# Ledger of designs, part 21: peptides against a protein of PDB entry 1LOE

Target 1, 181 residues: chain A of PDB entry 1LOE
Amino acid sequence: TETTSFSITKFGPDQQNLIFQGDGYTTKERLTLTKAVRNTVGRALYSSPIHIWDSKTGNVANFVTSFTFVIDAPNSYNVADGFTFFIAPVDTKPQTGGGYLGVFNSKDYDKTSQTVAVEFDTFYNTAWDPSNGDRHIGIDVNSIKSINTKSWKLQNGKEANVVIAFNAATNVLTVSLTYPN
Target 2, 181 residues: chain A of PDB entry 1LOE as posed
Amino acid sequence: TETTSFSITKFGPDQQNLIFQGDGYTTKERLTLTKAVRNTVGRALYSSPIHIWDSKTGNVANFVTSFTFVIDAPNSYNVADGFTFFIAPVDTKPQTGGGYLGVFNSKDYDKTSQTVAVEFDTFYNTAWDPSNGDRHIGIDVNSIKSINTKSWALQNGKEANVVIAFNAATNVLTVSLTYPN

## One batch from the design tools (peptide; made by RFdiffusion4, then SolubleMPNN)

Design b1_p11_1_s3 (from b1_p11_1, 4 letters changed)
Fold by OpenDDE base, seed 4:
Structure b1_p11_1_s3 (fold): chain B 181 residues (1-181), chain A 11 residues (1-11)
Amino acid sequence: as target 1 above (181 residues)
Amino acid sequence: AISFSSELDLS
């Protein structure tokens, strides 16, 4: 097998292999996805092709990704909608429907979306989110309705460290989040 | 710290 890896410690406006979409931009060497205003959606895609799942052979690659994120909302009691790490076709476009985290366009399962996502969801959408109303981390497969979720206490303005690992032998995706400070 | 896992059905 072959391993492909990349690392982005500092995000610059000329960062190679990044496609900015919507309100996504870089500032102070950080990737910023949204403005601190209503109805803003931003994305950044790694544009270099990464073959994770081969539809013809059925082969799936292992992967591990890690990143640090900050959600900084003006009002800690009014935070929407969160963000997501996702794997999808590179030509996908931002979706602006409320609650779909810029990735999905419907509450229904849609295999054609070819999307695997880990959502960090700060807003409770009654139609599809866990009924307990908790902010949560979710694992999404072709649907905004997560196949599994875990309650998550948002620390507004604080850095969270995330590790997402996929084991191709077991098809298990593992998500870990820590607030180190 | 939070950690959880799920098996994906990618078929």
Scores: peptide ipSAE 0.571, ipTM 0.952, DockQ to the pose 0.071
Fold by OpenDDE base, seed 3:
Structure b1_p11_1_s3 (fold): chain B 181 residues (1-181), chain A 11 residues (1-11)
Amino acid sequence: as target 1 above (181 residues)
Amino acid sequence: AISFSSELDLS
């Protein structure tokens, strides 16, 4: 068995355990994924490959991750799409299609993408988002079209605490979000 | 507070 763990409490200007893609960068000890302008995509990857699913052995690992984030989205129409926590192959590249959160490129299921994401979605895309138009948290498997969603009342500009846990014995992914303040 | 789960099919 193998166990990998890491913790980043302050994001520095030379964060050696992160690979930055697109417009992702650090400032004021925070990870910032995008510029505050249109048509921007940024990502940050943990620099060391981790074994979540091994195609050779079939082994699947448990994992748990926690993080805190802030989103500024004062309205529902003139805002960006949100962001994701994701797990993808080591050669993953940022995707620039609008509405795809920098991770996916189709609403069609594509098992070859081998990508799982938890989306925190602030923009209603008619073609794939829940029809109620609510901001939502989604679980995405190989597609921007979520396999499951939950309506999410954004507290604008406030810190949200997230826990994402995967149980390998049951293949169940659990997402929890709270606003402590 | 929000909490929800989904079974993944990673085959």
Scores: peptide ipSAE 0.645, ipTM 0.962, DockQ to the pose 0.069
Fold by OpenDDE base, seed 1:
Structure b1_p11_1_s3 (fold): chain B 181 residues (1-181), chain A 11 residues (1-11)
Amino acid sequence: as target 1 above (181 residues)
Amino acid sequence: AISFSSELDLS
């Protein structure tokens, strides 16, 4: 099988291996998805198509991704809505914003979206989020309603390290998050 | 530290 790998240690003003959508942009060597204002959707796509899932055969590739993120919200007690790491078809376009995180359009399962996402969700949406109201990490398959979640305490302004791994032999997706500082 | 897993249904 073919292997594709990439690493971005800093984000430049002309990041050629990313396709920016919506309000996504780079500043101060960081990728910024949204401004701290209402009703914004920003996305960044890796510019080269990657074969992860074959819709005809059902074959799936292994993958591992790691990244560091910072949520630096003006008000640490009121943070919306979070963000996702996602995998979607090559012609993907921004979807519904707000609680749908620009990646989904419904809490109903929609196989036509062909989208898998790991959400870092800072806002409780009564219609689909875990009833305890906790900020959480979620695994989303073709729906904003996660198939599984884990409570997550946001540390505003601090760097979180994330590792997401998919084992194609078992179809298991593993998500890990740490605040090293 | 947080870590959790789920089996995906990609059908």
Scores: peptide ipSAE 0.579, ipTM 0.949, DockQ to the pose 0.069
Fold by OpenDDE base, seed 5:
Structure b1_p11_1_s3 (fold): chain B 181 residues (1-181), chain A 11 residues (1-11)
Amino acid sequence: as target 1 above (181 residues)
Amino acid sequence: AISFSSELDLS
């Protein structure tokens, strides 16, 4: 069993072990993925390769991650697409933006993507999102069309605490979100 | 508070 861990409490412009892609950057000790401007994609990757999913052997590792995020939209009733936490191949590059969150390219299942994501989706895309139109958390496997979703009420400008855990023995991914304040 | 789980098919 191999375990890799890291913790970043403050983000600086010279932050090590992160690879910024697209419009991602740091300001005021925060990681900022995008401004409220259309057609922008920002990503940040952990720069050290980790073994989560080996497609050749089928071996999968356990993992647990926690983070805090803030969505501060000019209009709480008209926001952008949201963001996602994801695990992808080492050579991953930004994919389609907008509703695809810069991580996927299709609602069709594509095993060659080798990408697992948890989306925090604030924009209703008719073609694949839950028909109730709710903002939601989704679990995505090789497709922007989630295998499962849970309705989520955005608290604009407030910090949300997230924990994502994967149990390799059962292949169960668990997502939790709280607004402590 | 939100919490939910899903089994992944990684085949």
Scores: peptide ipSAE 0.584, ipTM 0.951, DockQ to the pose 0.070

Design b1_p11_1_s4 (from b1_p11_1, 5 letters changed)
Fold by OpenDDE base, seed 4:
Structure b1_p11_1_s4 (fold): chain B 181 residues (1-181), chain A 11 residues (1-11)
Amino acid sequence: as target 1 above (181 residues)
Amino acid sequence: AMSFSSELDLS
């Protein structure tokens, strides 16, 4: 097998290995997905296609992704939808429907989307989110309606460290989050 | 710290 890896410690204004979509941009060496205003969607894609799942052979690659994020809402009680880490087809485009985190367009399972995402969801959408109303981390397969979720306490403005690992031998995706400070 | 896992059905 072959391994592909990359690391971005600081995001530059001309980050050549990223494709920016929507309102995604870099500022102060950080990747910023959205403005602190309504109805903004921003995404950044790794510019090189990565073979993770081969639909013909069924072969799946292991992967591990780690990143640090900050959600900085003007008001801790008035927070937008959140964001996702996602894997999608190379021609993927931003989705603008409210609550779909810029990635999905339906609460229904849609195999054709070919999208796996880990959502960090800070807004309760009654139609598909866990009924307890908690902010949550979710694992999404071809739908905004997560196959599994875990309640998550947002620390507004604080850095969270995330590790997402996929074991191809077991098909298990593991998500870990820590607020180190 | 928190962690959770799920098996994906990618078929």
Scores: peptide ipSAE 0.579, ipTM 0.951, DockQ to the pose 0.071
Fold by OpenDDE base, seed 5:
Order: sequence, then structure tokens, then C-alpha cells
Structure b1_p11_1_s4 (fold): chain B 181 residues (1-181), chain A 11 residues (1-11)
Amino acid sequence: as target 1 above (181 residues)
Amino acid sequence: AMSFSSELDLS
């Protein structure tokens, strides 16, 4: 059994273990994916390949990740699309922006995407989002159309703590979110 | 606080 781990508590402009894509950058020791400007996509990738999913054998590794995020929108009732945590092939590039969150290109299942994402979705896209219109957390497998969602109350400008865990023995992905303050 | 889980089909 092989284990790879990393931790970043403060983000600097010279962060060597991250690959920035699109409009992603660091300011004031925070990773900033986008400003409140339309048609912007920002991504950050861990620079070292991690063996999580072997498409040849079908083997999948366990993993756990935790992070803190802040959404600070000019208008809490009219925000941008949100963001994702995702796992994708090593050569991944930004995909379609907007409602596709820069990670997917279609609501149709595409196994060639080889992408698993947890979306923190703040914008209702009629074509694929839950019909109740709630802001939500979604689990996405090879499609922007989530296999499962949970309604989520956004607290604008406040820090949310997230834990994402995957059990390879059961293939169960668990997402937890807390606003501690 | 909220938490939820789903089984993934990675085939």
C-alpha cells in the first residue's frame, strides 16, 4: 500500500506544488479561482501525479481531503456558478466554463472524461440542476449532471469547512460541510 | 452542518 499526502495552509505566489490554469492565482495567502467577473475560469492542480484511478485495471485508491473555502459575492442572491473539487487525468485542461465549472463539457455521461467532481453549485442551470432551484452540493461522475445532490445553505463571506472521503472497498464517496462560525 | 454519501460506478 502506497500513501501520498500534502498540506497547504498558506498559499503563496511562488507555490511550486501547484499548477495554475486559467485565471487562478494567489492573493493574501489565499487561492483565488475567480473574481466576480463573467466568463472566467480558474483552476489549480497538484503538480505531482497521484495514482487514484487506474483505468486499465479498474483499481481505485482510498482518499480523504479537507479544505476551507469562502464565497464572497457582491450580491448573495445573484452569484456566479460556484466551484468544484475534482480528480481528473494527469493531462487535464480547463473544460467548458460557466455552469460546467471548467471541468465538464456535457450533461451526457462520457466515460472518456475520467473525471470525478464534488460541485459546490451556486447557480441554477435549468438543463441539469435539481428542479427545486436550491444551491446544492453535487457528486459528478463524467458529467455535469450530478448522480446525487444535497441542498446547501450558502453563507456569503463565511468560511466553510469541507471533508471529502472515498472508500475504495465500497466505492462510496462521502461529503461533509460545516460553517464553524 | 451537512453530510451525504453516494456509491460511485466507475466502470
Scores: peptide ipSAE 0.548, ipTM 0.943, DockQ to the pose 0.069
Fold by OpenDDE base, seed 3:
Structure b1_p11_1_s4 (fold): chain B 181 residues (1-181), chain A 11 residues (1-11)
Amino acid sequence: as target 1 above (181 residues)
Amino acid sequence: AMSFSSELDLS
């Protein structure tokens, strides 16, 4: 068995265990994914490959991750799309299509993408988002069209605490979000 | 506070 763990409490200007893509950068000890302008995509990857699924043995790893984030989305129409936590192949590249959160490029299921994401979605895309138009958290498997969603009451500009846990025995992914303040 | 789960199919 193999266990990998890491913790980043302060994001530095030379964060050696992160690979930055697109407009992602660090400032004031925070990870900032985008510029505050239109048409910006940024990502940060953990620099060391981790074994979540082994194609040779078929083994799947348990994992748990926690993080804190802030989103500013004062309205529902003139805002960006949100952000994701994701797991993807080591050669993953940022995707620039509007509404795809920098991770996906189609609403069609594509098993070859081998990408799982938890989205925190602040913009209603008619073509794939839940028809109620609510801001939502989604679980995405190989598509921007979530396999499951839950309406999310955003507290604008407030810190949210997230825990994402995967149980390999049951193949269940659980997402929890709280606003501690 | 909110929480939800989904079974993944990674085959």
Scores: peptide ipSAE 0.592, ipTM 0.951, DockQ to the pose 0.069
Fold by OpenDDE base, seed 1:
Structure b1_p11_1_s4 (fold): chain B 181 residues (1-181), chain A 11 residues (1-11)
Amino acid sequence: as target 1 above (181 residues)
Amino acid sequence: AMSFSSELDLS
């Protein structure tokens, strides 16, 4: 099987291996998805197509991704909506914003979206989020309604380290998050 | 530190 790997340690003003969509941009060597204003959607796609899932055979590749993120909200008590790491078809375009995080359009399972996402969700949407109202990490398959979630305590302004690993032999996706500082 | 896992249904 073919293996593809990449690493981005800093984000430049002309990051050639990323496709920016919506309000996504780079500043101060960071990838910024949205400004802290209402009704914005920003996305960044890895520019080279990667064969992860074969729709005909159902075969899936292993993958591991790691990244560091910072949510720096003006008001630590009112933070919306979060962001996702996602895998979608090569011609993917921004989807519904707000609670749909620019990646999905429905809480109903939609096979045609062909999208898998790990959400870092800071805002409670009554219609689909866990009833305890906690900020959470979720695993989303073809729907904004997660197949599984785990409560997550946001540390505003601090760096979080994330590792997402998929084992194709077991079809298990594992998400790990730490605040090292 | 936190970690959790789920089996995906990609059908």
Scores: peptide ipSAE 0.528, ipTM 0.935, DockQ to the pose 0.069

Design b1_p11_2_s1 (from b1_p11_2, 3 letters changed)
Fold by OpenDDE base, seed 1:
Structure b1_p11_2_s1 (fold): chain B 181 residues (1-181), chain A 11 residues (1-11)
Amino acid sequence: as target 1 above (181 residues)
Amino acid sequence: SMSFSSELNLE
């Protein structure tokens, strides 16, 4: 078995352990995934591949990740589309933007995607999002249509602390979010 | 503060 851990407290302009895709970049020690324009996709990947899931054997590793994010939208009443934390094959490339968050291409289940994501979704897409229209956190497996969601009240400009944990013994993914004030 | 979870079905 292998264990890989890393921590990034400040994002530098020459962040060696990240691979930037699309519009993703670092500025002022922050990771920025998108500019405030439509139809853009920005992604950042951890540069060292890790083995957390073997499709041949079905073996899965535990993992825990934590991070802080800020959504600072010019208009708190009109925010699109959100962002994701995701796990995907090592050669992953940006996928469809907008409501697909640059990670998926369909609401139909596609095992070839081999992608698990936690979405922090600020925009209601009628075709697949929860019918109540709430901003939400979702757990996505090989589809932008979440297997489970929870309503999430966005606090624009405020720091949110997130913990995402996967228990391989139970196959349970847990997401926690706190605005510490 | 919020927390939720789901069982994954990985293929």
Scores: peptide ipSAE 0.555, ipTM 0.945, DockQ to the pose 0.070
Fold by OpenDDE base, seed 5:
Structure b1_p11_2_s1 (fold): chain B 181 residues (1-181), chain A 11 residues (1-11)
Amino acid sequence: as target 1 above (181 residues)
Amino acid sequence: SMSFSSELNLE
């Protein structure tokens, strides 16, 4: 079984194999997805096509990715929607912004989306988010309404280390997050 | 730290 791995620790204006969509850009070796302005969408794509999921056979490949992110909330209310890691068709374009994180268009399951995402959600959308209102990490399959979530204690301005791994033999996606400092 | 998993059941 093929395994695909991603590890990008530095970002620059000439970053190889990244395609910026929307408001995404690089500053001081960081990838900035948005300026925390409402209704903006920033995305970065790995430009080399990879076969993670075959829509015809349903076969999937293993993958592991790791990254570090920082959220600097403009105020104590943390009004931004958060961000997401996602896998989508090769010709993917930005979808609905805001609570849909630029990746989905509906809370209804849509297999034609062919999109799997891990959301780091800092805004409570009453229509689909967990009723406790907690900031959360969610696993999304063809819908912004997560198939599973876990409450997440955001540390504002601190670096979070994330590892996302998929095991094709078991069909299990695992998300790990730690604040080392 | 935190970790959680889910079976995707892709179609």
Scores: peptide ipSAE 0.564, ipTM 0.947, DockQ to the pose 0.073
Fold by OpenDDE base, seed 4:
Structure b1_p11_2_s1 (fold): chain B 181 residues (1-181), chain A 11 residues (1-11)
Amino acid sequence: as target 1 above (181 residues)
Amino acid sequence: SMSFSSELNLE
């Protein structure tokens, strides 16, 4: 049993362990994924591939990740689209289709995407989002249509603390979000 | 604060 871990307390301009994609960049020691304009997509990937799932044995690794994020929209009533934490092949590229959160490339389930994502979705897409129209946290497996969702109230401009944990023995992914301030 | 979980069926 081996464990791989990393921590980035401050995001510097010369981060060597991240692959920046699209509009993603660092500023003021923060990772900024998007710009405050329409049609902006940005991503950052940990540069070293991490073995999460063994296709031969079916074994899956436990993992825990924690981070703090801020969504800062000029208008709290007009926010698009949110962001995701995702696990996907390291060679994937930003996806620009509307509503796909920069991760998915269609509205259909696609196992070839090999993507697990936790979405923090601030924009209601009628075709796949929960029908109540709430902003929500979703767990996505190879699909923009979440396998599970939870209503979530965005605090615009405020820091949210997130913990995502996966227990391989139970195959359960847990998401926790708090607004400490 | 909020927390939720889901079983993942990975293929």
Scores: peptide ipSAE 0.353, ipTM 0.892, DockQ to the pose 0.071
Fold by OpenDDE base, seed 2:
Structure b1_p11_2_s1 (fold): chain B 181 residues (1-181), chain A 11 residues (1-11)
Amino acid sequence: as target 1 above (181 residues)
Amino acid sequence: SMSFSSELNLE
């Protein structure tokens, strides 16, 4: 077996192991995905491809990732869509359609996208989001329409600690979120 | 604090 790992505790302006797309940038040792304006998309990709899923054999590796994020969304209406942690093919490009979190382009299932994402969604899109209108965390497989969601009580402006783990033996992805403060 | 899981039926 082969293991690849990386850790970024402080994001610098010359971060060599990240590929910035769209409006993504670093400032004050943080990664910022979008400008504070409408209709912006920003992404950051780990610069070295990681073999997680072998399309030929179907074999999938275990993985675990953790990160801390802050979202400012004081209300449910005048806010951006949220953000995702995602795994996608190396040639992935930003998607600009509203509500698709810069990752997807359709609510329809499209296996050719080969994308798995965990969404932290702050905007209710009637066409695909849970009907209760809650802010939510979702697990997305090849579609913005999540295969599963949980209501998320966002603590505005507070740091959230996230752990995302995938168990290849059980094919189960687990998402954990904690507000430590 | 919250946690949830789903099986990824990848093709």
Scores: peptide ipSAE 0.565, ipTM 0.949, DockQ to the pose 0.070

Design b1_p11_2_s2 (from b1_p11_2, 3 letters changed)
Fold by OpenDDE base, seed 5:
Structure b1_p11_2_s2 (fold): chain B 181 residues (1-181), chain A 11 residues (1-11)
Amino acid sequence: as target 1 above (181 residues)
Amino acid sequence: MISFSSELDLS
């Protein structure tokens, strides 16, 4: 079977394999999705289309992705909405910002979205987030309202390591997060 | 470490 892989350890301003949308940019060899200002959406897409989900047959490919991220908020008690890793159609454009993380437009299930996301949600939205109010990791399928969540303690300014794996034989998505330091 | 899983329904 065909396997597609890529790795980016340092982000430069001349990245050819990324498509920047909204306010996404690179600085100091890091990918920055947004500055700490209100009402901004930044996205970065892998520029080469990859076949993850076949809409005709419903078949899905296995995949594994890993990345590190840092949230460095000026006020650790009041952090913005967070960010997400997502898989969407090739012609995807930024969607609703804020609590929708630039990826979704509704808390209602919408098959036409054809989007799967893992959210790292730092802001409590009463309308759809877990009622305990915890910052959380969520698995989202065609909706900003997660099908499952796990409470997550944000370590402001620290690097988090993430692994996301999908097993097509079982249709199980697994998310792992570690703060190594 | 945090780790959790869910079965996806993509129908």
Scores: peptide ipSAE 0.517, ipTM 0.941, DockQ to the pose 0.068
Fold by OpenDDE base, seed 3:
Structure b1_p11_2_s2 (fold): chain B 181 residues (1-181), chain A 11 residues (1-11)
Amino acid sequence: as target 1 above (181 residues)
Amino acid sequence: MISFSSELDLS
């Protein structure tokens, strides 16, 4: 089997291995998904298709990804929804519905979406989020309504390190988040 | 540190 790997330490203005969608862009060597205004969606896709699941052969690949992010959300009410890491079909397009993190469009399970996401959710949507109202990390499969969540105490404006790993033998996705400083 | 897992149904 083939192994594909890539690393982006600094995001430049002409990243050839990224496809920008919506309001996504790079500045000061960082990837910025949205402006600090209401009703904006921005995404960035890795430009080369990756065979994680092959419908013809049924083969599933292991993968691991790591990244660092910063969120500014001084309160839980007057803030944006957060952001998500996702895997979706190559022709995926931004979704503009409020609360759907630019990836989903329904709380109903839709197999045809073929989208897996890890959400870092800073806004409580009563229709689908955990009833305790906590900021949370969620694992989403074909729906904004997570199959599993973990309460997450955001350290506002601080860098968080994330590792997401998928074991193809067990079909288990593992999410880890650490504030190193 | 936060760490948690879920089994996915990718069928």
Scores: peptide ipSAE 0.570, ipTM 0.955, DockQ to the pose 0.071
Fold by OpenDDE base, seed 1:
Structure b1_p11_2_s2 (fold): chain B 181 residues (1-181), chain A 11 residues (1-11)
Amino acid sequence: as target 1 above (181 residues)
Amino acid sequence: MISFSSELDLS
């Protein structure tokens, strides 16, 4: 059994272990996925393939990832659309933007997507988001329509700490978020 | 702190 780990404390302009797609880029040692403009998609992929799921055997690897993020929107009352952490096939390309967060194309379950995502969703899409309209964290499997969500109060400009853990023995994905400051 | 979990169906 192989174990792969990596840590990126600072994002440099020539970050070699990332593949940038769309509008994703680095500046001032931060990874920026989008500018504050409409209909943009920015993605960053870890450049080395990681075997998380074997399609033939069905075997899945454990993983734990942690990161910090800041949403620094020009208007805290009007923020769209959020971002995702995701796992997808190695040849993945940007998908539909906006409410689909550049990761999915439909609210209908599509097994060919082979994509699992944790969304940090700041915009209410009536067609698939929780009916209460809250900003939320969602767990997405092969669809932008989350299998589970948790209401999340955005603190604009503040650092959030996130931990995402997957237990392969139980197939349980756990998401935790804190604002330590 | 926010924390929640779900079982995934990866079939």
Scores: peptide ipSAE 0.534, ipTM 0.944, DockQ to the pose 0.069
Fold by OpenDDE base, seed 4:
Structure b1_p11_2_s2 (fold): chain B 181 residues (1-181), chain A 11 residues (1-11)
Amino acid sequence: as target 1 above (181 residues)
Amino acid sequence: MISFSSELDLS
């Protein structure tokens, strides 16, 4: 077994090992995925492939990732659609429209997407989101309809610290979010 | 690939 690790503390304009898709860009040493404009999708991919799943042996790697994000909406009562951390094949392309967070291309389960996402969803989509209408964290496996969700209160404009860990032995993905300030 | 994504679509 081997371990691969990396860290990006600042997202400069010359940041290496990033692929930007859609409206994703860097500014003020931060990665910005979308502007506050309708009908936009932005993504950023770590360009170095990470071997998480071995299709030949069936082995899956453990992983832990941490990051800080900010959602800064002009109006706290009207925030869409959210933000995702996701793992997908290297040839993944941005998906536009529909409220699928730029990750999925339909509301239906699609195993061919081979995508696992942790969504930080700020907009209630009646067709698939939890019926309570709460903003939420969701774990998405090949579907915008989360396999598990937890209510989350957005602090507009504030930094959220996130830790995502996957234990391959137990097949458990853990998500934590805190607002330290 | 480890990635981040966001969409703004109020529909």
Scores: peptide ipSAE 0.393, ipTM 0.862, DockQ to the pose 0.030

